# Ledger of designs, part 50: peptides against a protein of PDB entry 5A53

Target 1, 230 residues: chain A of PDB entry 5A53
Amino acid sequence: LVENVKQALFIPGQSCNKNLHDIMVDLSALKKPDMKRFNRKNDIHPFEDMSPLEFFSEKNDCSLMVLMTSSKKRKNNMTFIRTFGYKIYDMIELMVADNFKLLSDFKKLTFTVGLKPMFTFQGAAFDTHPVYKQIKSLFLDFFRGESTDLQDVAGLQHVISMTIQGDFQDGEPLPNVLFRVYKLKSYKSDQGGKRLPRIELVEIGPRLDFKIGRIHTPSPDMVTEAHKKP

## One batch from the design tools (peptide; aimed at target 1 R82)

Design b2_p21_7_s1 (made by RFdiffusion4, then SolubleMPNN; from b2_p21_7, 7 letters changed)
Fold by OpenDDE base, seed 4:
Structure b2_p21_7_s1 (fold): chain B 230 residues (1-230), chain A 21 residues (1-21)
Amino acid sequence: as target 1 above (230 residues)
Amino acid sequence: SYTWEQLLEMQKEADNAELPK
């Protein structure tokens, strides 16, 4: 069964500003062609009432959503939402730090739309800590695209890198997640041994440092249903 | 710098990840 690529809906909230709009445009460009954007602001508060998001999920046939909001308490907030059967599966607030870089801040490199990214997750907590496991799952689900046979390596052009910013202990604030996007540059190594081409990573943007906010986790029953093998 | 083998392993890990349907 070729699983259909999950579609994403980007929603500007009522408090969406120019910076968040620009971030939305650049991040959503990585999800093309499997992305929709609303042109109008919508007054949605997902941690107060999730029903509008469930409605939008069903109406737009999108199981991935991103709500763009900004307040004094939650500046440059991207709420990532996943649905299962058009019901909320999970949510996480990721606030973009002020040091962000847009695609316009990098050298314009040709990007082929629709190519599958590679992923790097740096930090042990991505495999052990519940919140970071959710983030890893979310970004894989968001950007993995079609399951391709390993033979099509020739089509891989970019890497999405996520890094936990430093170590932390239990009870400490969760470190930011550093989101980076790189293009692969292959160099022919002339060195006489096994000519493994050397690959270098060139940052192409956007550059986003995510501060973790509020989360919503699925019930155990929803987890079981969402992972049932057909 | 990465090798193609390293990138392929990263891709395999991503492809094998259990995600909600």
Scores: peptide ipSAE 0.476, ipTM 0.925, DockQ to the pose 0.827
OpenDDE base, seeds 1, 2, 3, 5: peptide ipSAE 0.465, 0.458, 0.476, 0.464; ipTM 0.923, 0.922, 0.926, 0.923

Design b2_p21_7_s2 (made by RFdiffusion4, then SolubleMPNN; from b2_p21_7, 8 letters changed)
Fold by OpenDDE base, seed 1:
Structure b2_p21_7_s2 (fold): chain B 230 residues (1-230), chain A 21 residues (1-21)
Amino acid sequence: as target 1 above (230 residues)
Amino acid sequence: SYTFEELLAMEEEAENAELPK
């Protein structure tokens, strides 16, 4: 079974800045080799006109896109876009808070490129609230592609943790999503003559706190078509 | 809406990002 690994395209918007560029480089490193990046700024406003994104999706054969923009209202904004048949399926704005950490802020660890991360989700809303369900779906789709049941534990190198920052009630602003990346470090513990394999999680970055922005949801028809296995 | 020509003018060569050294 050829794993239908979705390709991602990273697009600097006209308002892309150094911080977003650095975040883009670091986040895209986790998507290698299934990633493309533009180097030039593109004047794209996805919530006004989606046509440029559909064009880029088709031209680059990418069903995942990330548009990097920044404004006073939407600082450090990563718009995550998914396409189906090169048409927009869904979009979500995730604004990176100023407390972000880059890979360079962590200890350099050797890692194998192209290994699929394990995901952990903390917060009941990831299963119940439509926005957090979309975020969960997006990130699983972005990094795992089709869920192969083979959790090859032997190939597990990275854990991506996504946490909803606190509880919220209906009508309150949606809490941020805390994005953390860990490497699994196995070491033999010599404690007490029994060599028990100890596994530790070491944060490797990037560290991103996502503020939720605007959302485009798919039509019911597109949902049905996208879930039809070919 | 953008014309096809405008969209082509916005297109650039896509490359793989390098891992931070």
Scores: peptide ipSAE 0.029, ipTM 0.551, DockQ to the pose 0.016
OpenDDE base, seeds 2, 3, 4, 5: peptide ipSAE 0.027, 0.028, 0.025, 0.026; ipTM 0.549, 0.535, 0.577, 0.564; seeds 2, 3 fail the geometry check

Design b2_p21_7_s3 (made by RFdiffusion4, then SolubleMPNN; from b2_p21_7 with F4W A10M M11Q E16N H21K)
Fold by OpenDDE base, seed 3:
Structure b2_p21_7_s3 (fold): chain B 230 residues (1-230), chain A 21 residues (1-21)
Amino acid sequence: as target 1 above (230 residues)
Amino acid sequence: SYTWEELLEMQKEADNADLPK
């Protein structure tokens, strides 16, 4: 069964500002064509009432949602939501630090819409720590697109890189996750021996440093149902 | 700098990830 590509819905919250809107536009561009954006602000508080998000998931046939909100406590907050059967599976708040860069801050490169990204996750905690495991799962789920049996190397254009900012110990605040997007640039090395083409990564944006906020995790039963192979 | 082999391995890991349906 070729699993259908999960569709994403970007929702500006009531407190959405210009910066968040710009971030939303740029991040959602990486999800084209499998993305919808609302133009209207919606007063949604997902950690207080999840029912509006479940309604939007079903109505728009989107199992991925991003709510854009900003407050003094949670500035530039992107709440990532996943649904299973149009019910909330998980949620995570990722607050964008002020040092963000938009696509317009980088040299314009030709980008083919709809190509599958490659992923890199830097930091052991992505495989061991429950929060970072959720983040890894989320971003893979969000951007991997169609499962293709044929790894057509020719279809690989860009890399989504996520890095945990530094080491941390138990009881310490969770380090930020550095989100970066790179385009592959191949160079023919003319050096006479085994000409392995040198691949360089060129940053294309957006550049986002995510501070981790509140999290909702699924029930064990929902995990079991969501991971059942048909 | 990455090799093509490293990039392909990264892609395989992503494709084999156990994600919710």
Scores: peptide ipSAE 0.530, ipTM 0.935, DockQ to the pose 0.813
OpenDDE base, seeds 1, 2, 4, 5: peptide ipSAE 0.522, 0.515, 0.528, 0.515; ipTM 0.933, 0.931, 0.933, 0.931

Design b2_p21_7_s4 (made by RFdiffusion4, then SolubleMPNN; from b2_p21_7, 7 letters changed)
Fold by OpenDDE base, seed 3:
Structure b2_p21_7_s4 (fold): chain B 230 residues (1-230), chain A 21 residues (1-21)
Amino acid sequence: as target 1 above (230 residues)
Amino acid sequence: SYTWEELLQQLEEADNADLPK
C-alpha cells in the first residue's frame, strides 16, 4: 500500500514578515518532498472564516496547512490546520518566541531527504491535557503521515523533541512547547581497543519555542469520520 | 549503543540548557 503521505501547504498571510518567511522555509524543509509553499500573501482569517482554507485544501490536495501571520497580539503566529475531506478538522495557533534559531545558525549537515523523523514528547500533559494531546497528534500527523510501519531504526536520521516548558496547574497559562530538531551522528569510539558505537545528538534547527494561542477542536461527528478507516 | 533512556536524558539536558537561567 503506497502510504498516502499527507501533503502540507504553507501560506503566508497578509501580515507575514521576513522572520516568519525564514521560519516557514526552514520548517517546511523538514516536510520535503511533501510540501507546497505559496509565494504570494493571502488575506486569510481562519477563526473568522474557514472557507478559504477549505478551498485551498481541495485545490492543492493538501490536508495540512500552515498560515503565517503576525500582529501585536499574536506575534510570529503559525496557525496549523488539518482538514478531513477538505473540511476543517482542527486548528491551533502556535506563536514563535523571539529567541528562535534558523538552520543557518547551526552547523550545516548533509541529510537524506524523505526520512521520517522520530519524535520525543517530554511532559505528562502530552498524554492527559486536551490541548497538548492535540499538539502531539498534529505534529505526529504532520511529519509521520498515516504510516504505522515500524520505523526502521537503521533509517533513523532525525529526532524532533517537543518539551512542555515547566509544570503548570489548572487555571494557569499553558506553558510553551519547545521544538528542537536533532541529527543522529554515529561515531566509532576506540576505547581500549573496543570500538563502541557512539551516537551523538547534534542540533540542526530550526529552534522554536511555541506559545499556544487559539484552538479549534473537531466536532464529535468529524472525529468519528476521521477514525473510520476507508 | 545508547539506550532509549540515555537518548532521552541527552535530549532533556539539551532542552534544559536552552531554558533561561
Scores: peptide ipSAE 0.049, ipTM 0.666, DockQ to the pose 0.064
OpenDDE base, seeds 1, 2, 4, 5: peptide ipSAE 0.013, 0.012, 0.015, 0.027; ipTM 0.478, 0.402, 0.467, 0.658

Design b2_p21_8 (made by RFdiffusion4)
Pose (drawn by RFdiffusion4):
Structure b2_p21_8 (pose): chain A 225 residues (1-189, 195-230), chain P 21 residues (1-21)
Amino acid sequence: LVENVKQALFIPGQSCNKNLHDIMVDLSALKKPDMKRFNRKNDIHPFEDMSPLEFFSEKNDCSLMVLMTSSKKRKNNMTFIRTFGYKIYDMIELMVADNFKLLSDFKKLTFTVGLKPMFTFQGAAFDTHPVYKQIKSLFLDFFRGESTDLQDVAGLQHVISMTIQGDFQDGEPLPNVLFRVYKLKSYKSRLPRIELVEIGPRLDFKIGRIHTPSPDMVTEAHKKP
Amino acid sequence: SQFAYLEEYAEEEEELWEHVT
């Protein structure tokens, strides 16, 4: 009954550069094998016209899309896009801070591609705040991959950790979201003692513009059998 | 539907992390 794994399409925008491209490559690796990359630049402005994104979603059968854009106003801009029936469901701009680390900045460890990642979300706002609820929903939908009734403990290899940069009060600017990836190591103490090693990429997301779905589309996208 | 199971998955992932750690 459940759908196939959602496919991701990574799209360099007109203003995409090499540094932003490196960020795309390393992040796209976490999506393997359910991922496609475009090589050329495309003149796409999602908050002015959504038509091209809906077109690429249909013709490439990708319900998940990431546009790469950079200007001084919005540097290292990663616009995460989800579609329903090839129409736009929601969008959010996540801009990467300059303190980012790539896979090259971390010791390369053995890594089995295609395993179900673990998730940990740190921050009460991930459950109550509309903006951060969307982000939690986005990254769970984006990277969880295959749904299954069966889990091999040996397959529990890495965790995707997302942390809000400190608590905050209403009216203040929204804190950044800290994207971290760790590999698990376990030792004997039955329950194992767990330690973590960072493997990257390391990304601090600054929150930009947001598009939310209409109530009608939420009803269809979240309809229950 | 496409996003019908997201709340269930979120609960399962939270419980999985708490169990492992």

Design b2_p21_8_s1 (made by RFdiffusion4, then SolubleMPNN; from b2_p21_8, 12 letters changed)
Fold by OpenDDE base, seed 2:
Parts: C-alpha cells; structure tokens; sequence
Structure b2_p21_8_s1 (fold): chain B 230 residues (1-230), chain A 21 residues (1-21)
C-alpha cells in the first residue's frame, strides 16, 4: 500500500515576524515538494478556535499544518497541527529558542529534493513520556514521505536528529527538544592505500531548540478511528 | 462572513502559489 504522502501547510499568524518567516522557509524546504506556504498573515488562535484550521485542512487537502506566531509569552512559536478527516487530531506548541541557526549559517550543499530523511531520537522519554511520544509521532509523520518498502539506503541523504536536552523528573518543566539536520557525505579517504569509505555527518541546518508549550490531545474515539485506517 | 473571507484569502494565496511555479 503506497501511503499517500501527507501534505503540509505553513501558515503565518498575525504576529509572525521576520525570524519566524526565515525559520518557516528553511524548515519547509525539507518538506518539498509536499508543502504549501501562505504569504499573508492570518488571525488564527488554534487553542481558542480550531475551525479556521479545519477549514484550511479541507480546502488545501493538508493533514499537516504549522502556524507561525510570536508573543512575549510564546516567542517564536510553531504550532504543529495534525488533522484526521479534516478534523483536528492533535496540536503542539514548539517555541524556537533565540540560538537558532538558518541554512545560510551553514555551508551550502546541493541536495536532491524529495528524498526521505532518516530520524534519530535521543532520550528514553521519546518512548515513555506522552508529550515526547507525541513529538516523535508528529515529526515522523511530518517528514516520513512515501513509505517505500525498499529501505533504499542508496537514497539516504539526510539525517534529522531530535534530542531531549537533559534528564527530568516528574513535576519538573519538560526539557527542550534539540532539532538538528545533517547531510551524509561519503569521503574516499586515501589513508595508506586502503580506500575505506568514510561516511561523515555534516550539519546543514536549520538548527532549532524547541521549548514545549501547550498541547491538544485527541479524544479516545479519534485515536481509535485514526488507527483503523490502514 | 468569516468563512467567506477565508475563501477569498485562500483563492488569493492559491493564485500566488501557482504563479511561483
């Protein structure tokens, strides 16, 4: 079964700024060709009213959305939304820390558009803690592309690394998630006449540290319905 | 209506998107 590639819609909110726009451009480049971007600012408050997002999901045939907003309380906020049957499934606020790096901050490298990234997750909480499980699920769903049955290792160009920033206990603030993007480079090292294939990971950006904000979780009924679709 | 305004905005965004490709 070729799972249809999930389309993403990037939406500037009313409070979208230049930094968020630049982050949006760079992050959305990893989702090409399965991405749309709005150019106009939209007055959307997804935790107060979800109906505009459901409307955009249906009209654009997009099951993934990212709303770009910024305030004093929620600076550089990327709200990630998933829909099921054009209804809101889940939402999570991920605020980008000020130490972010854009693609322009790294060495420009050529890459093929549409190649599926490999994901790596560092931190046990990605498998045990409900919030980090949602983040893991979201990013896998967002960037997974077509399920090719062929693990075409030959098509592996990018690695996306997600790391939980430190340990935490129950009742403590949730640590940030460190988002990093690498390109695989094969070097032929002529070390002593043996051409050992050396694979190096080169960071290409963007570099984003995500602070976790508000979360909307699906109802038990929606979870059951979403898992019934093959 | 709010939904009518969203439809107009969507049509303008689609037209702009199509012009980029």
Amino acid sequence: as target 1 above (230 residues)
Amino acid sequence: SFLSDLDEQLAEEEALWESLF
Scores: peptide ipSAE 0.154, ipTM 0.795, DockQ to the pose 0.019
OpenDDE base, seeds 1, 3, 4, 5: peptide ipSAE 0.118, 0.145, 0.060, 0.053; ipTM 0.771, 0.786, 0.673, 0.651

Design b2_p21_8_s2 (made by RFdiffusion4, then SolubleMPNN; from b2_p21_8, 15 letters changed)
Fold by OpenDDE base, seed 5:
Structure b2_p21_8_s2 (fold): chain B 230 residues (1-230), chain A 21 residues (1-21)
Amino acid sequence: as target 1 above (230 residues)
Amino acid sequence: SFLSDLEKELAEAEAEWKALF
């Protein structure tokens, strides 16, 4: 079963600023060609009314959405939304810390558009804690292109690393998620007749530290329906 | 470092893959 590539829609909110716009451009470049961006700001408050997002999901045939908003309380906020049957499945606010870096802050490297990134997750909570499990699921779902059995290794160009920033106990504030993007570089070392392929990871950006905000979790019924194989 | 370990793991995986094909 060729899983249909999920399309992403990037939506500038009314409070979208230049920094968020630049972050949106850079992050969405990793989702090409399977992304759309609105050029106009939209006044959407997903935790108050989800109906506009459901409408946009259906109208644009996008099961992934990212709403870009910024306020004093929620600065540089990227609300990631998933839909199932054009209904809201889950939502999570990920606020980008001020220490972000854009693609322009790194050495420009040529990359092929449409290659699937490999993901790495650092932190046990990605497998055990509900919020980090949702983040892991979201990012895997967001950047998974077509499941092509054969293209995965020959097409390995990028690694996305997601790290939980430090340890935490129950009841403590959830640590940030460190989002990093690397390009794989293969070097043929001609030293001494042994062609040892050297692979180097070169950070290419963007560099984003995500502070976790509000979350909407799917209903148990929607989880069951979304996991039904067609 | 995490990056060095990942680079090693990726290099090993690429080597294994190249040995299979």
Scores: peptide ipSAE 0.035, ipTM 0.491, DockQ to the pose 0.054
OpenDDE base, seeds 1, 2, 3, 4: peptide ipSAE 0.025, 0.005, 0.007, 0.012; ipTM 0.499, 0.395, 0.399, 0.409

Design b2_p21_8_s3 (made by RFdiffusion4, then SolubleMPNN; from b2_p21_8, 13 letters changed)
Fold by OpenDDE base, seed 5:
Structure b2_p21_8_s3 (fold): chain B 230 residues (1-230), chain A 21 residues (1-21)
Amino acid sequence: as target 1 above (230 residues)
Amino acid sequence: GPLAHLDEELAEEEALWKALF
């Protein structure tokens, strides 16, 4: 069964600002063509009432949503939401730190829309800690794109890198997740007859450091149903 | 369910990295 590529809906909240809009534009460019954006601000408070998001999920046929909000307590907040059967599955607040870089801050490289990214996750907690496991699951699910046949390794253009910023112990604040995007460059070095293909990673942006905020987790039953193979 | 592919996706990613690097 070819699972249909999940559609993402980007929603400006009432407190959405220019910086968040620019971040939204750049991040959503990685999800093209499977992305919609609202042009109007919507007053949505997902941790108070989830019903507007469920309505938008169903109405737009989008199982992925990103709500863009900003406050003093939650500056540059991207709430990532997944739905299952148009019901909320999980949510996570990821606040973009002020040191962010946009695509315009990097050398413009040609980017093919719709290609599957490669992923890399740096930090043991991505496999062990519930929150980082959710982040790993979310970003894999969000940016998977079209399943290209493994034969088109030549078509692999970019890498999404996610790194946990440092070590932490139980009860400590969760370290930020460093989001980076790289383009794969293959250099055929003609130097000296042995054409060893040199692959270089060139950062293309956006560069986002995510501070982890509030989380909504699915019930164990919903997890079981969501992972059920046909 | 809608997340059943993620395990396969992770296996594909590991295979791709091993093929490239």
Scores: peptide ipSAE 0.286, ipTM 0.873, DockQ to the pose 0.673
OpenDDE base, seeds 1, 2, 3, 4: peptide ipSAE 0.283, 0.281, 0.274, 0.278; ipTM 0.871, 0.872, 0.869, 0.869; seed 3 fails the geometry check

Design b2_p21_8_s4 (made by RFdiffusion4, then SolubleMPNN; from b2_p21_8, 14 letters changed)
Fold by OpenDDE base, seed 5:
Structure b2_p21_8_s4 (fold): chain B 230 residues (1-230), chain A 21 residues (1-21)
Amino acid sequence: as target 1 above (230 residues)
Amino acid sequence: SFLSDLEKELEEAEAEWKALF
């Protein structure tokens, strides 16, 4: 079953700064061609009123949204929003740590636009803990593109790695999620007259460490309805 | 390292795919 590619809308909030703008540009480049960006700042507070986001979802036909805001309490905050039937399904705040790297900080490599990334998830909590399950689901939905039944290895160019930064116990603050993007390079190594395929991963950016903020979870009814659609 | 292990897994996967085609 080929699922329709989910479109993403990137929204600068009123408090969006230069750093967040640059992060937005770089992260949204990974979603090309299936992304839109607003050039103007919008005064949106998604945890206070979700109606503006539902309106933007419908008007832009985007089931994925990212709101870029920054405050003293929530610095470099990327609120990821998913909609179902243009209604809010879930939301999560992911705050980018100050140690971020942009695409310009890495060696410029040629890439084909629109290739589906492979994902890797490091940390058992991605399969067991509700918050990390939501993050896993979100990023898979965000970057998965068209589900082709055949993973054409010939089309594999990018690897997105998501790692939970360390172990945690119940009642402890949730560790950051380390977001890394690699380009796959295939080399032919001549060993003993046989050309062996060699694969190398080269980090291409952006490099983002996400601190987890506020979460809005879907209603049980919306979960049921969302899973009924193939 | 995680990256070296991933590179190895990808190399093995690419080798398996090339053997199938």
Scores: peptide ipSAE 0.027, ipTM 0.499, DockQ to the pose 0.053
OpenDDE base, seeds 1, 2, 3, 4: peptide ipSAE 0.012, 0.006, 0.006, 0.000; ipTM 0.440, 0.409, 0.418, 0.358

## One batch from the design tools (peptide; aimed at target 1 K6 S137 A226)

Design b2_p22_3 (made by RFdiffusion4)
Pose (drawn by RFdiffusion4):
Structure b2_p22_3 (pose): chain A 225 residues (1-189, 195-230), chain P 22 residues (1-22)
Amino acid sequence: LVENVKQALFIPGQSCNKNLHDIMVDLSALKKPDMKRFNRKNDIHPFEDMSPLEFFSEKNDCSLMVLMTSSKKRKNNMTFIRTFGYKIYDMIELMVADNFKLLSDFKKLTFTVGLKPMFTFQGAAFDTHPVYKQIKSLFLDFFRGESTDLQDVAGLQHVISMTIQGDFQDGEPLPNVLFRVYKLKSYKSRLPRIELVEIGPRLDFKIGRIHTPSPDMVTEAHKKP
Amino acid sequence: SLDDLIVKSNTHSDREKRKELE
């Protein structure tokens, strides 16, 4: 009954550069094998016209899309896009800070591609705040991959960690979201003792503009059997 | 639940899969 794994399409915008492209490549690796990359630049402005994104969603059968854009006003801009029936469901701009680390900045470890990642979300706002609830929903939907009733413990290889940069009060600017990836190591103490090693990429997301779905589309996208 | 956060995509491949299962 459940749907196939959502496919991701990574799209360099007109203002995409090499540094932002490196961020796309390393992040896209976490999505393998359910991922496609475009090589050319495309003049796409999601908050002015959504039509091209809906077109690419249909013709490439990708319900997850990431547009790469950079200006001084919005540097290293990653616009995450989800579609329902090839129409836009929601959008959020996540801009990468300059303190980012790529896969090259971490010791390369053995890594089995295509395993179900583990998730940990740190921050009470991930459950109560509308903006951060969307982010939690986004990244769970984006990287969880295959849904299954069966889990091999040996397959528990890495974790995707997302942390809000400190608690905050209403009215203040929204804190960044800290994206981290760790590989698990376990030792004997039955329960194992768990340690973590960072493998990257390391990304600090600054929150930008947001598009939310209408109640009618939420009803259809979240309809229960 | 966490599954409640999942947005259904309703793609062409999903419609083909559903038809085969029926």

Design b2_p22_3_s1 (made by RFdiffusion4, then SolubleMPNN; from b2_p22_3, 10 letters changed)
Fold by OpenDDE base, seed 5:
Structure b2_p22_3_s1 (fold): chain B 230 residues (1-230), chain A 22 residues (1-22)
Amino acid sequence: as target 1 above (230 residues)
Amino acid sequence: SDDDLIVKAYTESDKKRLEELK
C-alpha cells in the first residue's frame, strides 16, 4: 500500500523568535512541496493540551507538525508531532543548540524540490534505544516523500545524516542528535582519459544539533493500529 | 526494515486512496 506523501505544518508558537523563524524556514525548505507554514504565532502548549494540534492536523490535512517555541528552560525548541487519524500519535521536543548554521551560511547550490533524501544514521542506539528509535522513525517518516517503487538512483540529490553525539550509559543524559544535510555532487574525473564517476558530498545546511526534551509516546493500541498493513 | 518504522497517518486522503485501490 502506497500512502500519500505526508504533509507537514510548521507552526510558530507564541514565543517564536527570529532565530527559530529562520530555522523553520530552512528546515521546511527540505520538505517542499509537501509543507505548509503559518505566518502567525499561535499560543499552543502541546504537553498541556494537545487538542489545538489535533484541530490543526485535521483542518490542514497535515499528519506532521512542528511547533516552534523558545523559553529559558526550552530554548529554540522544535516540537515534532505526528498524528494518526488526526489524533496525536507521538511528540518529541528537539531543542536546537546555539551553534546552528542556516542555509545562508553555506554555499548556495541549486537543487530540485521534492526529491527524496537518503538517510544515514550513526549510533547503535538508533536501533536499540526507544527514544532514538522514535527519532529515527520520525525523521524517516518526515522526509520520506513519494514512495516510488523505483528508487531511481538517478534521483538521489540529498543525504541527511543523523549522528548521536557520543556514547552514553544508562542513567546518563541522552546525547544530542547531530543533523546534517549534504548534496551529492557528481564529478567526471578525467584520470588518464578514463572518465570515472566521482561523487562528493557537500554540506548545504541547515546544521542543527538537537537536544532531546520531553516525549509523548503512543499507547500500545495506537502503535498496533498505526502499523497495521492493509 | 526501515519501512517498519514508518507510521501510517490514516488521513482522509489516505482512506480515499485505499478505497480506490480496492
Scores: peptide ipSAE 0.250, ipTM 0.799, DockQ to the pose 0.859
OpenDDE base, seeds 1, 2, 3, 4: peptide ipSAE 0.008, 0.048, 0.121, 0.021; ipTM 0.279, 0.668, 0.732, 0.566

Design b2_p22_3_s2 (made by RFdiffusion4, then SolubleMPNN; from b2_p22_3, 11 letters changed)
Fold by OpenDDE base, seed 2:
Structure b2_p22_3_s2 (fold): chain B 230 residues (1-230), chain A 22 residues (1-22)
Amino acid sequence: as target 1 above (230 residues)
Amino acid sequence: SDDDLLVKAYTKRDLERLKKLL
């Protein structure tokens, strides 16, 4: 079953600043061509009223949304939203730490639009902890692209790495998620007459450290419906 | 900053893990 590629909508909130805009541009570049951006700020508060997001989901045929907001309590906040049937499925606030790097901070490497990233997740909590499981699911869903059976190794251009920043116990604040993007470089190594492809990873950006904020989880009924293969 | 060192350490670790997977 070729699943249709999920479209993403990037929405500047009323409090969107230049840094968030730049982050939005760079992150959304990885989602091309399956991305739309609003040019105007929208006064949306998803955790108070979700209806505007549902409206935008339907109007733009986007099952993925990212709202860019910033406040004293939630600085550089990217609210990631997923919809199912144009209804809110889940939401998570991921606040970008001030140490972020843009694509312009790295060596400019050409990339082919539409190539799927490989993902790597570092931290056991990505498989065990509900919040990190949601983050893993979200990012996989966000960047999966077309479900082509051809994992053409030749089509592997970049790797997205997500790392939980340290260990934590129950009741402790959730560690940040370190988001990193690498380009794969293949070198023909002539070492010893065997052309072993040497693969190197080069960071290409953006570099984002995500602090976890508020979360909305789907109802059990919506989980069941969303997992029903059509 | 210590945060920069941590970020660098994690990035290095990620690179090493990725190199083993590829």
Scores: peptide ipSAE 0.025, ipTM 0.536, DockQ to the pose 0.019
OpenDDE base, seeds 1, 3, 4, 5: peptide ipSAE 0.021, 0.015, 0.021, 0.020; ipTM 0.521, 0.496, 0.513, 0.510

Design b2_p22_3_s3 (made by RFdiffusion4, then SolubleMPNN; from b2_p22_3, 9 letters changed)
Fold by OpenDDE base, seed 1:
Structure b2_p22_3_s3 (fold): chain B 230 residues (1-230), chain A 22 residues (1-22)
Amino acid sequence: as target 1 above (230 residues)
Amino acid sequence: SDDDLIVKAYTKKDLEKLKKLL
């Protein structure tokens, strides 16, 4: 089964700074080898005009895009875009809080490139609230692609944890999503003749707290088309 | 590495335990 792994394009916006560049590099390392990065800044405003993103999707054959921008109102903003048939499917702004940690802030643990992460989601809203459902869908799509083969367990090296930061009521601002990456370390525990592998989780980075910004939801027609598996 | 061999043996039960640790 040729897993149609979705390709990601990382785009520095005109307002991209060093911090966003570093975040982009570190986050995109988890998407290797299925990732492209632009070295040039591009003046793209996706919530004003989506046409440049559709053009880049087609020209680069990428169904996933991340636009890196920063302003006073939307500091450290990562706009995640998905396309279907090179048309915009959905978009979400995820602003990285200032407490972020880069890979360089953690003990350098080597990991094999191209292994699919396991995901964990903490918070009931990931299954009930439309915005958090979109975030869950996006990150699963971004890093795993469509093939949910249980065989991926045999190559499990790292875990991506996504946690909703606290409870919220209707009409309240949506809590941040805490993004964490862990490497699995297995130890041979000699407990009582049964070698039960002891698994430890070691944070490897990056550490990102995402503030939710603007969202573009797919049209009902595009939802229907995207679920039509060929 | 010895670490690579152990990764291959994760059972569904080990994944459930891992989810409880997170």
Scores: peptide ipSAE 0.020, ipTM 0.488, DockQ to the pose 0.021
OpenDDE base, seeds 2, 3, 4, 5: peptide ipSAE 0.018, 0.016, 0.018, 0.018; ipTM 0.502, 0.502, 0.527, 0.488; seed 2 fails the geometry check

